Peptides against a protein of PDB entry 1Y0J. Designs and how they scored, part 29

Target 1, 39 residues: chain A of PDB entry 1Y0J
Amino acid sequence: EARECVNCGATATPLWRRDRTGHYLCNACGLYHKMNGQN

## One batch from the design tools (peptide; made by RFdiffusion4, then SolubleMPNN)

Design b2_p17_2_s2 (from b2_p17_2, 13 letters changed)
Fold by OpenDDE base, seed 5:
Structure b2_p17_2_s2 (fold): chain B 39 residues (1-39), chain A 17 residues (1-17)
Amino acid sequence: as target 1 above (39 residues)
Amino acid sequence: SERLKELEELVKNGKKL
């Protein structure tokens, strides 16, 4: 079992986030998604 | 990006985004 960011494919991050539908995002992609409303 | 790095730093320091 290994988690990966659904946006960039990263498998490691200081903080795992989730988008509005529950998909996992790395910290960077999660912040981008939050600020811009899209991947 | 520089902006993204800044945001990550804010998160690291516990600041609200």
Scores: peptide ipSAE 0.054, ipTM 0.541, DockQ to the pose 0.060
Fold by OpenDDE base, seed 1:
Structure b2_p17_2_s2 (fold): chain B 39 residues (1-39), chain A 17 residues (1-17)
Amino acid sequence: as target 1 above (39 residues)
Amino acid sequence: SERLKELEELVKNGKKL
C-alpha cells in the first residue's frame, strides 16, 4: 500500500495535494487541475 | 507547460498558490 496520484499514478512528489473529495494528487497534477478549474 | 513549471517552482520555493 503506497500513496499514488489518482491522476497519473505517481508515487512520489514534492508536495501531495488533495481534491475536494480528499483524493490524492501529485503536485504537478494538482496544479494542472487547479489551472484548468478541475477537482 | 511553461506555466505549470513556473507554478511548480513557486511551490518548490514555499510559496502558496
Scores: peptide ipSAE 0.055, ipTM 0.543, DockQ to the pose 0.103
Fold by OpenDDE base, seed 3:
Structure b2_p17_2_s2 (fold): chain B 39 residues (1-39), chain A 17 residues (1-17)
Amino acid sequence: as target 1 above (39 residues)
Amino acid sequence: SERLKELEELVKNGKKL
């Protein structure tokens, strides 16, 4: 088992982020959604 | 950026969040 970004499926990232509902996102996807006003 | 465009496509394709 391994942690995965719920958006892109990445299993490794310089920084794991979490949206307001607790889903794990890789750094890139987390920043993208923050920029676009999404979870 | 090109990377952001790729991320937009992932979202458009219905990726979960």
Scores: peptide ipSAE 0.057, ipTM 0.581, DockQ to the pose 0.473
Fold by OpenDDE base, seed 4:
Structure b2_p17_2_s2 (fold): chain B 39 residues (1-39), chain A 17 residues (1-17)
Amino acid sequence: as target 1 above (39 residues)
Amino acid sequence: SERLKELEELVKNGKKL
């Protein structure tokens, strides 16, 4: 298995981030979610 | 997306998000 961004499914990113419930997001999706108030 | 690119630029410039 491999870690995946819960938003886009990417398995590689310069920086792994997490949403408020602990789900992993790639850097890009994490930043998008943060700025738009998404979980 | 354009918005995503803008956010990435802010990060590059060290701006707090």
Scores: peptide ipSAE 0.049, ipTM 0.527, DockQ to the pose 0.064

Design b2_p17_2_s3 (from b2_p17_2, 10 letters changed)
Fold by OpenDDE base, seed 1:
Structure b2_p17_2_s3 (fold): chain B 39 residues (1-39), chain A 17 residues (1-17)
Amino acid sequence: as target 1 above (39 residues)
Amino acid sequence: SEELERLRKLVESGKKL
C-alpha cells in the first residue's frame, strides 16, 4: 500500500492535498484543479 | 494528444510550488 495522487498516480509530492471528499492529490494536481475550478 | 501532454507538463511543473 502506498498513497498516490488520484489524478496522476504520483506517489511522492512536496505537499499532499485533498479534494472535497478527501481523496489525495499531489501538490501539482491539487493546484491545477484549484486553478481550473475543479475537484 | 498535444493538448494532453501540454496539460501534463503544466501539472508536473507545479509539483515544485
Scores: peptide ipSAE 0.056, ipTM 0.563, DockQ to the pose 0.108
Fold by OpenDDE base, seed 2:
Structure b2_p17_2_s3 (fold): chain B 39 residues (1-39), chain A 17 residues (1-17)
Amino acid sequence: as target 1 above (39 residues)
Amino acid sequence: SEELERLRKLVESGKKL
């Protein structure tokens, strides 16, 4: 498997998140996106 | 953004737990 955060390209994270359209985000990027509506 | 970088640091620190 080769999963990457669509925002920063990270391939490892304590928790994978997904945006509203299903794209994978690392925990940090996902949290930022959720709180601010964008990365 | 700076906020995102702060979150990255937080997550990175959590990886060590």
Scores: peptide ipSAE 0.116, ipTM 0.637, DockQ to the pose 0.112
Fold by OpenDDE base, seed 3:
Structure b2_p17_2_s3 (fold): chain B 39 residues (1-39), chain A 17 residues (1-17)
Amino acid sequence: as target 1 above (39 residues)
Amino acid sequence: SEELERLRKLVESGKKL
């Protein structure tokens, strides 16, 4: 059991983010999604 | 896929942002 980014599977990140539906994303994926509106 | 690899590289480069 460990938190994982739902996009890339990373288990460690400088900052955990969450999308608007509550899914956990690593910092990089969260920023990517925010910038593009989707993966 | 090639597209996925490009995305992975982008993600890796942005981890510390």
Scores: peptide ipSAE 0.056, ipTM 0.561, DockQ to the pose 0.104
Fold by OpenDDE base, seed 5:
Structure b2_p17_2_s3 (fold): chain B 39 residues (1-39), chain A 17 residues (1-17)
Amino acid sequence: as target 1 above (39 residues)
Amino acid sequence: SEELERLRKLVESGKKL
C-alpha cells in the first residue's frame, strides 16, 4: 500500500501526522491545520 | 494557500525534523 496525505496527496513526508478522526496528514499540512485551528 | 506553501518550504528545508 501507499500512504498519502488526505489534504494534499503527498506520499512522502519527514513526519506523518493524523487528524482527530485518524486520517493521515503530511507534516506540513498537519502543522497548517494545527496553526489555523482546523481538525 | 500561500501560508501553507511557506510551511512546506520550511519543512522541506528542515526535512530532518
Scores: peptide ipSAE 0.129, ipTM 0.654, DockQ to the pose 0.109

Design b2_p17_2_s4 (from b2_p17_2, 13 letters changed)
Fold by OpenDDE base, seed 1:
Structure b2_p17_2_s4 (fold): chain B 39 residues (1-39), chain A 17 residues (1-17)
Amino acid sequence: as target 1 above (39 residues)
Amino acid sequence: DERLKELEELVKNGKKL
């Protein structure tokens, strides 16, 4: 399987992030979550 | 989101957020 962002489905990103439950997020979605606390 | 865009640029430049 290929890694993909659980929020937007992107399979490529400058920096993979992970949420508190271990799910992968692309950089953009990870930053959005960090800033807003949710989707 | 303009702030998000700024944060992404910081990450691109290797800055820790």
Scores: peptide ipSAE 0.038, ipTM 0.493, DockQ to the pose 0.105
Fold by OpenDDE base, seed 4:
Structure b2_p17_2_s4 (fold): chain B 39 residues (1-39), chain A 17 residues (1-17)
Amino acid sequence: as target 1 above (39 residues)
Amino acid sequence: DERLKELEELVKNGKKL
């Protein structure tokens, strides 16, 4: 039941982010999505 | 992913994204 990144499945990250729909992303995937205009 | 690696490097180098 641990939180996981919806993009890569990681369960740990120095900073949890969220996409525009509220799904959790690890820091790396969050930055990737932000720069590429992805959700 | 190449772009992901590049972004991680930018963060590591203290650049604001």
Scores: peptide ipSAE 0.037, ipTM 0.511, DockQ to the pose 0.091
Fold by OpenDDE base, seed 2:
Structure b2_p17_2_s4 (fold): chain B 39 residues (1-39), chain A 17 residues (1-17)
Amino acid sequence: as target 1 above (39 residues)
Amino acid sequence: DERLKELEELVKNGKKL
């Protein structure tokens, strides 16, 4: 199995994050979501 | 996004967000 960022599709990241509904995000996308509240 | 870059560095260095 392979984990993917639900936003950009990346399969590798220095730090996996998760949104409030449990979906995985790469570090960059997770931080972007935190800052803007959306994709 | 400059702020995003700053936050990524904080994470990289183990700093709390």
Scores: peptide ipSAE 0.042, ipTM 0.495, DockQ to the pose 0.101
Fold by OpenDDE base, seed 5:
Structure b2_p17_2_s4 (fold): chain B 39 residues (1-39), chain A 17 residues (1-17)
Amino acid sequence: as target 1 above (39 residues)
Amino acid sequence: DERLKELEELVKNGKKL
């Protein structure tokens, strides 16, 4: 129920994203991972 | 319904089901 970003632990974000393995990321972390390939 | 909420979120996020 309480979703959280696997990278930063944030529980609120304008847009939930997911990595290739299906783990949830907040928008910021998701974009960061996408741009840099990793945390 | 947790599953439904997740699906709705995926749709809102522009993800195809």
Scores: peptide ipSAE 0.028, ipTM 0.456, DockQ to the pose 0.031

Design b2_p17_3_s1 (from b2_p17_3, 8 letters changed)
Fold by OpenDDE base, seed 3:
Structure b2_p17_3_s1 (fold): chain B 39 residues (1-39), chain A 17 residues (1-17)
Amino acid sequence: as target 1 above (39 residues)
Amino acid sequence: ALEEIFERGRAKYEAAL
């Protein structure tokens, strides 16, 4: 599988994260989502 | 657990701001 951040499209990240609905996010976008609750 | 990973990640991010 070719994982991709659903927010920015990145295909590589030092740490894959997931939002509350299960979508994959790169580390940066995941942290942004966690802090702000949105993209 | 992912939540623990998220918290550790957040701490690192905040320290870099």
Scores: peptide ipSAE 0.058, ipTM 0.505, DockQ to the pose 0.042
Fold by OpenDDE base, seed 1:
Structure b2_p17_3_s1 (fold): chain B 39 residues (1-39), chain A 17 residues (1-17)
Amino acid sequence: as target 1 above (39 residues)
Amino acid sequence: ALEEIFERGRAKYEAAL
């Protein structure tokens, strides 16, 4: 499968995360979103 | 819950190190 972080465009990450609506985020962007509620 | 999903993924990642 081809997956891409909707925030930064990364195609590889140690852990794929998702936002509240199900969009894929890399670990870094996902952590930011989780802690701040923003991308 | 997102927390559970993230923790599950984290565990898988750590196990692969």
Scores: peptide ipSAE 0.064, ipTM 0.514, DockQ to the pose 0.037
Fold by OpenDDE base, seed 5:
Structure b2_p17_3_s1 (fold): chain B 39 residues (1-39), chain A 17 residues (1-17)
Amino acid sequence: as target 1 above (39 residues)
Amino acid sequence: ALEEIFERGRAKYEAAL
Protein backbone atom coordinates (compact mmCIF):
# COMPACT_ATOMS: atom_id res chain seq x y z
CA GLU B 1 0.00 0.00 0.00
CA ALA B 2 1.14 3.53 -0.79
CA ARG B 3 -0.11 6.70 0.87
CA GLU B 4 -1.48 9.40 -1.39
CA CYS B 5 -2.76 12.94 -0.97
CA VAL B 6 -6.55 12.89 -0.97
CA ASN B 7 -6.59 16.25 -2.75
CA CYS B 8 -4.08 15.88 -5.60
CA GLY B 9 -3.09 12.19 -5.56
CA ALA B 10 0.62 12.82 -4.97
CA THR B 11 2.43 9.81 -3.48
CA ALA B 12 5.56 11.64 -2.32
CA THR B 13 5.96 14.87 -0.37
CA PRO B 14 8.56 16.48 1.91
CA LEU B 15 5.97 16.43 4.72
CA TRP B 16 2.70 14.54 5.09
CA ARG B 17 -0.12 16.50 6.70
CA ARG B 18 -3.64 15.62 7.75
CA ASP B 19 -6.86 17.58 7.45
CA ARG B 20 -9.32 18.12 10.30
CA THR B 21 -11.06 14.82 9.56
CA GLY B 22 -7.82 12.86 9.39
CA HIS B 23 -7.29 12.50 5.64
CA TYR B 24 -3.71 12.61 4.39
CA LEU B 25 -2.55 15.60 2.37
CA CYS B 26 0.80 16.42 0.80
CA ASN B 27 2.57 19.43 2.27
CA ALA B 28 1.42 21.85 -0.43
CA CYS B 29 -2.24 20.83 -0.30
CA GLY B 30 -2.19 20.77 3.48
CA LEU B 31 -0.87 24.32 3.65
CA TYR B 32 -3.40 25.49 1.07
CA HIS B 33 -6.31 23.95 2.96
CA LYS B 34 -5.07 25.32 6.27
CA MET B 35 -4.93 28.86 4.89
CA ASN B 36 -8.03 28.85 2.68
CA GLY B 37 -10.29 26.05 3.90
CA GLN B 38 -11.00 24.95 0.34
CA ASN B 39 -9.57 23.08 -2.63
CA ALA A 1 -4.53 28.73 -6.64
CA LEU A 2 -3.97 25.20 -5.37
CA GLU A 3 -2.39 24.03 -8.61
CA GLU A 4 0.17 26.83 -8.60
CA ILE A 5 1.12 26.25 -4.96
CA PHE A 6 1.40 22.51 -5.54
CA GLU A 7 3.52 22.82 -8.67
CA ARG A 8 5.98 25.22 -7.05
CA GLY A 9 6.35 22.94 -4.06
CA ARG A 10 6.66 19.81 -6.16
CA ALA A 11 9.35 21.36 -8.35
CA LYS A 12 11.44 22.30 -5.32
CA TYR A 13 10.97 18.88 -3.76
CA GLU A 14 11.98 16.99 -6.89
CA ALA A 15 14.99 19.22 -7.49
CA ALA A 16 16.24 18.38 -4.00
CA LEU A 17 15.99 14.59 -4.39
Scores: peptide ipSAE 0.074, ipTM 0.552, DockQ to the pose 0.083
Fold by OpenDDE base, seed 4:
Structure b2_p17_3_s1 (fold): chain B 39 residues (1-39), chain A 17 residues (1-17)
Amino acid sequence: as target 1 above (39 residues)
Amino acid sequence: ALEEIFERGRAKYEAAL
């Protein structure tokens, strides 16, 4: 199976990120999570 | 490793700018 952003379900992104607990996030959701501490 | 994943991601992002 393909990797998915745990927040928006995207399967492709210019930069994969991970949250503090190790879940994969697309770049946009990862930046939002980092700045706000939530999805 | 995460470092490798992030480096590849950053390179792709920068190339697209």
Scores: peptide ipSAE 0.045, ipTM 0.483, DockQ to the pose 0.035

Design b2_p17_3_s2 (from b2_p17_3, 8 letters changed)
Fold by OpenDDE base, seed 2:
Structure b2_p17_3_s2 (fold): chain B 39 residues (1-39), chain A 17 residues (1-17)
Amino acid sequence: as target 1 above (39 residues)
Amino acid sequence: KLEELYEKGKAKYEEAL
């Protein structure tokens, strides 16, 4: 499977996350997005 | 709670590799 974090471009992460619009984010970027409301 | 969620995700990820 090919997946990439829309923010940092990472292709691997312990936990994939998705924003409210369905974009994939790595764990780190997803948490940052959640806490700050943006990438 | 967040840590628990992370661990669950990590386990699933490692299994898929």
Scores: peptide ipSAE 0.036, ipTM 0.506, DockQ to the pose 0.039
Fold by OpenDDE base, seed 4:
Structure b2_p17_3_s2 (fold): chain B 39 residues (1-39), chain A 17 residues (1-17)
Amino acid sequence: as target 1 above (39 residues)
Amino acid sequence: KLEELYEKGKAKYEEAL
């Protein structure tokens, strides 16, 4: 199985990120969460 | 719509928590 962004479902990204509790997010979603505090 | 995508993403994220 492949890793996927828990927010958008993307399976590929330039950089995998993780939220405060360890969930994997693609680069775009990770930045969005960081900037806004939530999705 | 962009809002629909946002809501879908939010729902998926919350479910994964």
Scores: peptide ipSAE 0.036, ipTM 0.538, DockQ to the pose 0.553
Fold by OpenDDE base, seed 1:
Structure b2_p17_3_s2 (fold): chain B 39 residues (1-39), chain A 17 residues (1-17)
Amino acid sequence: as target 1 above (39 residues)
Amino acid sequence: KLEELYEKGKAKYEEAL
C-alpha cells in the first residue's frame, strides 16, 4: 500500500500532513486546507 | 476550495502513471 493525498492523489511530498479528521494530505494541500478550511 | 489544487494534482498524477 502507498499513502496518497486525499485531495490531489499525490503519493510523494516533502511533508505529509493530516486534516482534523486524520486524512492524509500532501504538504501543499495540507497548507491550503489549513489556511482556507474545508475543501 | 481545493478544487484547483485537486485538478493540478490529478493531472500530475495521471501523467506519472
Scores: peptide ipSAE 0.059, ipTM 0.591, DockQ to the pose 0.178; fails the geometry check
Fold by OpenDDE base, seed 3:
Structure b2_p17_3_s2 (fold): chain B 39 residues (1-39), chain A 17 residues (1-17)
Amino acid sequence: as target 1 above (39 residues)
Amino acid sequence: KLEELYEKGKAKYEEAL
């Protein structure tokens, strides 16, 4: 069992984030989606 | 759509490793 970013598949990140529906995102993808309101 | 993003992103990520 390993956590993965639902956007890029990364399994490691300085900070795990989650989208509005609870999906885990790496820091970079989380910020990207937050800025663009996408996903 | 989330699935597509995952697949496309994963492919790019793996290529960069």
Scores: peptide ipSAE 0.044, ipTM 0.567, DockQ to the pose 0.190

Design b2_p17_3_s3 (from b2_p17_3, 8 letters changed)
Fold by OpenDDE base, seed 2:
Structure b2_p17_3_s3 (fold): chain B 39 residues (1-39), chain A 17 residues (1-17)
Amino acid sequence: as target 1 above (39 residues)
Amino acid sequence: SLEARFEAGRERYEAAL
């Protein structure tokens, strides 16, 4: 089982990020989420 | 853009679930 971004399903990323409740996001999705506050 | 990537990624993922 591989880790995957909860938004886009990507399994590889330069940097794993986490949302406010601890779910994993890839770098790109995490950056967008951080700037806009929602998934 | 980051927004386009975010939304397109979500749509592809949801369609594949």
Scores: peptide ipSAE 0.474, ipTM 0.830, DockQ to the pose 0.341
Fold by OpenDDE base, seed 4:
Structure b2_p17_3_s3 (fold): chain B 39 residues (1-39), chain A 17 residues (1-17)
Amino acid sequence: as target 1 above (39 residues)
Amino acid sequence: SLEARFEAGRERYEAAL
């Protein structure tokens, strides 16, 4: 049961982020998602 | 760029599914 970024599948990141509905995103994907509002 | 990484990451992930 390894956590995965729902966008890119990464299993390791300096900082786990979450989208508005609670899905996990790696730091890089989460930053982009936050800036643009879409996955 | 963040956009390029985001899109490329998604494509790689989907291709692996």
Scores: peptide ipSAE 0.469, ipTM 0.829, DockQ to the pose 0.332
Fold by OpenDDE base, seed 5:
Structure b2_p17_3_s3 (fold): chain B 39 residues (1-39), chain A 17 residues (1-17)
Amino acid sequence: as target 1 above (39 residues)
Amino acid sequence: SLEARFEAGRERYEAAL
């Protein structure tokens, strides 16, 4: 099964990111999460 | 914007679950 962003469900991204608890986020969602601290 | 993408993405994903 493919990895997916826990926020938007995207399965493809230029860069996989992880939140503080290790959940995978696509690049865009991860950048927003990093700036705002919430998912 | 990043915010719009984040929120809209979440809404679409949740609706599809």
Scores: peptide ipSAE 0.463, ipTM 0.826, DockQ to the pose 0.337
Fold by OpenDDE base, seed 1:
Structure b2_p17_3_s3 (fold): chain B 39 residues (1-39), chain A 17 residues (1-17)
Amino acid sequence: as target 1 above (39 residues)
Amino acid sequence: SLEARFEAGRERYEAAL
């Protein structure tokens, strides 16, 4: 069992991020989500 | 771009499910 980005499924990232509800996002997806408020 | 990466990533993931 490995952590994966809820958007793209990546299992490795330089920095794990979390959205406002606690879902894990890779760095790139998390940055986009943060900037736009959408997943 | 971040948007392109975000959307392409989601599409790849969904296609693989």
Scores: peptide ipSAE 0.469, ipTM 0.824, DockQ to the pose 0.323

Design b2_p17_3_s4 (from b2_p17_3, 10 letters changed)
Fold by OpenDDE base, seed 1:
Structure b2_p17_3_s4 (fold): chain B 39 residues (1-39), chain A 17 residues (1-17)
Amino acid sequence: as target 1 above (39 residues)
Amino acid sequence: KLEEIFEKGKEKYLKAL
């Protein structure tokens, strides 16, 4: 098994992030999600 | 740049929710 970004599928990232429901996102996708997601 | 990356995979992400 290998972790991958639930959005873009990347398997490597400087920093793994998680959304509010616990899904793993790469740094890039996670940052975008955080900046544009609903609060 | 971030938007391009995110938008390309958004369908996959939404399906996983």
Scores: peptide ipSAE 0.617, ipTM 0.889, DockQ to the pose 0.708
Fold by OpenDDE base, seed 4:
Structure b2_p17_3_s4 (fold): chain B 39 residues (1-39), chain A 17 residues (1-17)
Amino acid sequence: as target 1 above (39 residues)
Amino acid sequence: KLEEIFEKGKEKYLKAL
């Protein structure tokens, strides 16, 4: 199995990110989540 | 935009939480 963004499903990204609960997000989704997600 | 990308997968993400 290949890693994929839990949000958009992307399998390739310049930088893998993780949310507070450990889910993998691509760079784009991770940045958006960080900027707009609930803290 | 980032919002468009994120919103398309948001439901999938929420389900994974």
Scores: peptide ipSAE 0.612, ipTM 0.887, DockQ to the pose 0.726
Fold by OpenDDE base, seed 2:
Structure b2_p17_3_s4 (fold): chain B 39 residues (1-39), chain A 17 residues (1-17)
Amino acid sequence: as target 1 above (39 residues)
Amino acid sequence: KLEEIFEKGKEKYLKAL
């Protein structure tokens, strides 16, 4: 099976990102998470 | 736009944590 964004379920993205615990996020979800996530 | 995308999937993400 193809990789999916753990948030939105997208299977294609210009850039795969990861959160601090290693979950894969699409570029859009990863950017939003980075900007708004708790530190 | 980014907020809309993220919030739609937020429940799935939180469940994966």
Scores: peptide ipSAE 0.616, ipTM 0.888, DockQ to the pose 0.743
Fold by OpenDDE base, seed 5:
Structure b2_p17_3_s4 (fold): chain B 39 residues (1-39), chain A 17 residues (1-17)
Amino acid sequence: as target 1 above (39 residues)
Amino acid sequence: KLEEIFEKGKEKYLKAL
């Protein structure tokens, strides 16, 4: 199995991130989500 | 740039929630 960003589908990233519910996001998507997500 | 990347996959992400 290969990990992929739940948002953009990327399979490679400098740093894997996870949202508050545990979904894996690539670095870019994770950063954007963190900056713009609801609190 | 981050917005562009994120918005392209937003629909997929929303379905995963």
Scores: peptide ipSAE 0.624, ipTM 0.890, DockQ to the pose 0.734

Design b2_p17_4_s1 (from b2_p17_4, 6 letters changed)
Fold by OpenDDE base, seed 2:
Structure b2_p17_4_s1 (fold): chain B 39 residues (1-39), chain A 17 residues (1-17)
Amino acid sequence: as target 1 above (39 residues)
Amino acid sequence: REARLAELRARYREAVA
């Protein structure tokens, strides 16, 4: 099984992040969530 | 913001494809 971003489905990223629920996000999606506090 | 996120998702997918 390969890890994927729960938001966009990306399977490769320079840095894996996690949201408040513990799900993995790619770097880009994680940063968006951090900046805006929402999906 | 959702529209912007959608674009981010699309661009990201394209970049890593």
Scores: peptide ipSAE 0.134, ipTM 0.625, DockQ to the pose 0.051
Fold by OpenDDE base, seed 5:
Structure b2_p17_4_s1 (fold): chain B 39 residues (1-39), chain A 17 residues (1-17)
Amino acid sequence: as target 1 above (39 residues)
Amino acid sequence: REARLAELRARYREAVA
């Protein structure tokens, strides 16, 4: 099955990220979450 | 798949709320 960002639903990204709780995020959402502490 | 993703999204939203 295709990976999907748990925040925005993106299925393609330059870099898959994973937050401290183990959720997969696209690069954009991962960076946003990292910078702001929330989605 | 959809059910699994829905659960993951819910857990994510709860974790970042």
Scores: peptide ipSAE 0.208, ipTM 0.698, DockQ to the pose 0.549
Fold by OpenDDE base, seed 4:
Structure b2_p17_4_s1 (fold): chain B 39 residues (1-39), chain A 17 residues (1-17)
Amino acid sequence: as target 1 above (39 residues)
Amino acid sequence: REARLAELRARYREAVA
């Protein structure tokens, strides 16, 4: 029961990110969200 | 905890849809 990306479900990433509402995202999904405002 | 994460995921997807 480890942390997982709320978007893709990944449990491992080189860098955990969080969106403006505090949800944890893997690096890839976090960057996508930041650039486009959505996943 | 897994149930909590599943709920979080559902709420997140609804929020960004």
Scores: peptide ipSAE 0.243, ipTM 0.725, DockQ to the pose 0.447
Fold by OpenDDE base, seed 1:
Structure b2_p17_4_s1 (fold): chain B 39 residues (1-39), chain A 17 residues (1-17)
Amino acid sequence: as target 1 above (39 residues)
Amino acid sequence: REARLAELRARYREAVA
């Protein structure tokens, strides 16, 4: 099965991240969420 | 696959709303 960023739908990223509840995010979305606490 | 991902996206959006 393919992985996809739950925020933007990206299927490829230099680094897969996960939020506090375990949802997969691409690097960009994960960094934004981490820095701002939101999408 | 798409149905599974759609559900994951929905749960994520609900969590961050």
Scores: peptide ipSAE 0.219, ipTM 0.710, DockQ to the pose 0.542

Design b2_p17_4_s2 (from b2_p17_4, 7 letters changed)
Fold by OpenDDE base, seed 4:
Structure b2_p17_4_s2 (fold): chain B 39 residues (1-39), chain A 17 residues (1-17)
Amino acid sequence: as target 1 above (39 residues)
Amino acid sequence: RAARLEALREEYLRDLA
């Protein structure tokens, strides 16, 4: 059971981020959310 | 206090590019 991005399902990333509700996001998806405020 | 420090760290990480 590996950690995975709740947005894209990736299991590896240079930096794990979390959304405002605490769910894990890979770096790319985290930055996408920050820029767009949506999935 | 610990919770506030953790929240601040998370905010910092979210702001990294």
Scores: peptide ipSAE 0.081, ipTM 0.527, DockQ to the pose 0.036
Fold by OpenDDE base, seed 5:
Structure b2_p17_4_s2 (fold): chain B 39 residues (1-39), chain A 17 residues (1-17)
Amino acid sequence: as target 1 above (39 residues)
Amino acid sequence: RAARLEALREEYLRDLA
């Protein structure tokens, strides 16, 4: 199935993450969001 | 924390399936 990072639009990543609202983020954006509290 | 990490692992595994 297809999945897309809601932040950067990436469709491939070593690890999919989810924000607190349940939206999917690629690993990079997920880590960035986690560290900074925002995209 | 453990629960969050487990959820992450499950998500990763779902993507591999």
Scores: peptide ipSAE 0.064, ipTM 0.543, DockQ to the pose 0.034
Fold by OpenDDE base, seed 1:
Structure b2_p17_4_s2 (fold): chain B 39 residues (1-39), chain A 17 residues (1-17)
Amino acid sequence: as target 1 above (39 residues)
Amino acid sequence: RAARLEALREEYLRDLA
């Protein structure tokens, strides 16, 4: 299986992040969620 | 709503695995 950002579908990122429930996000989407308080 | 979104994400990840 290949990892994919649950927000934008990206399959590659300089840093994989995770939301509070463990779902994978690319760096950009992870930062977006962090800064906007979204999950 | 949050719970449903989380459930969708979990299902999506499961499909990829």
Scores: peptide ipSAE 0.082, ipTM 0.542, DockQ to the pose 0.146
Fold by OpenDDE base, seed 3:
Structure b2_p17_4_s2 (fold): chain B 39 residues (1-39), chain A 17 residues (1-17)
Amino acid sequence: as target 1 above (39 residues)
Amino acid sequence: RAARLEALREEYLRDLA
């Protein structure tokens, strides 16, 4: 039951990010959502 | 729109829990 990105399912990332409701995102997906105004 | 995405994420996480 390792932490995983809610967007892509990755279980490893250099930096865990979170959306406004606290769901975990890997660094890449977090940046993608930030760039596109999502999350 | 964002709310719908968040709802899907919450549902996904609930299923995993």
Scores: peptide ipSAE 0.077, ipTM 0.547, DockQ to the pose 0.092

Design b2_p17_4_s3 (from b2_p17_4 with A1R S2E A7E L13Q)
Fold by OpenDDE base, seed 3:
Structure b2_p17_4_s3 (fold): chain B 39 residues (1-39), chain A 17 residues (1-17)
Amino acid sequence: as target 1 above (39 residues)
Amino acid sequence: REARLAELRAEYQAAVA
């Protein structure tokens, strides 16, 4: 089964990221939340 | 799978909202 970004639902990304609680995020969403203090 | 991911999404979005 495919991994999915918990924020936007993307199933493909150049780099999978994870937030502080372990949720998987696509690269874009991971960077967005990091910039806004939510990692 | 879709139900599992929808559940994770809901929990994540509630936490960051």
Scores: peptide ipSAE 0.200, ipTM 0.699, DockQ to the pose 0.454; fails the geometry check
Fold by OpenDDE base, seed 1:
Structure b2_p17_4_s3 (fold): chain B 39 residues (1-39), chain A 17 residues (1-17)
Amino acid sequence: as target 1 above (39 residues)
Amino acid sequence: REARLAELRAEYQAAVA
């Protein structure tokens, strides 16, 4: 099985991130979530 | 696999809503 961003579904990213609950996010979604507290 | 991802997506979306 492959990892997917739980927000946008991306399967590839320069950097996998995780939110405070441990969900995997692509770099873009992870940065957005971290900076804005939302998707 | 897709079902698992759908569940994770739902959990994430609920958390950021």
Scores: peptide ipSAE 0.226, ipTM 0.713, DockQ to the pose 0.591
Fold by OpenDDE base, seed 5:
Structure b2_p17_4_s3 (fold): chain B 39 residues (1-39), chain A 17 residues (1-17)
Amino acid sequence: as target 1 above (39 residues)
Amino acid sequence: REARLAELRAEYQAAVA
């Protein structure tokens, strides 16, 4: 099965990110989370 | 898959709220 961003549901991204608790995020959502603490 | 992803999504949403 394909990986999916836990925030937006994207299945493709230039860079998969992972938050401190292990959730997989697309690059965009990962940056939002990292920079602002929000989705 | 969908059920598991829904759980992960809920956990993420709760964590950032």
Scores: peptide ipSAE 0.158, ipTM 0.661, DockQ to the pose 0.532
Fold by OpenDDE base, seed 2:
Structure b2_p17_4_s3 (fold): chain B 39 residues (1-39), chain A 17 residues (1-17)
Amino acid sequence: as target 1 above (39 residues)
Amino acid sequence: REARLAELRAEYQAAVA
């Protein structure tokens, strides 16, 4: 099954990221999460 | 698949809320 960003639902991204607990995030959401410490 | 992803999304949203 295709991967999907748990935040925005994107199915494609230049770089898949993961949060501290392992949730998959697209690059944009991952960076946002990292920069803001939250969704 | 969609049900699983919906669940993961809900968990993520709850975790960052």
Scores: peptide ipSAE 0.196, ipTM 0.694, DockQ to the pose 0.606

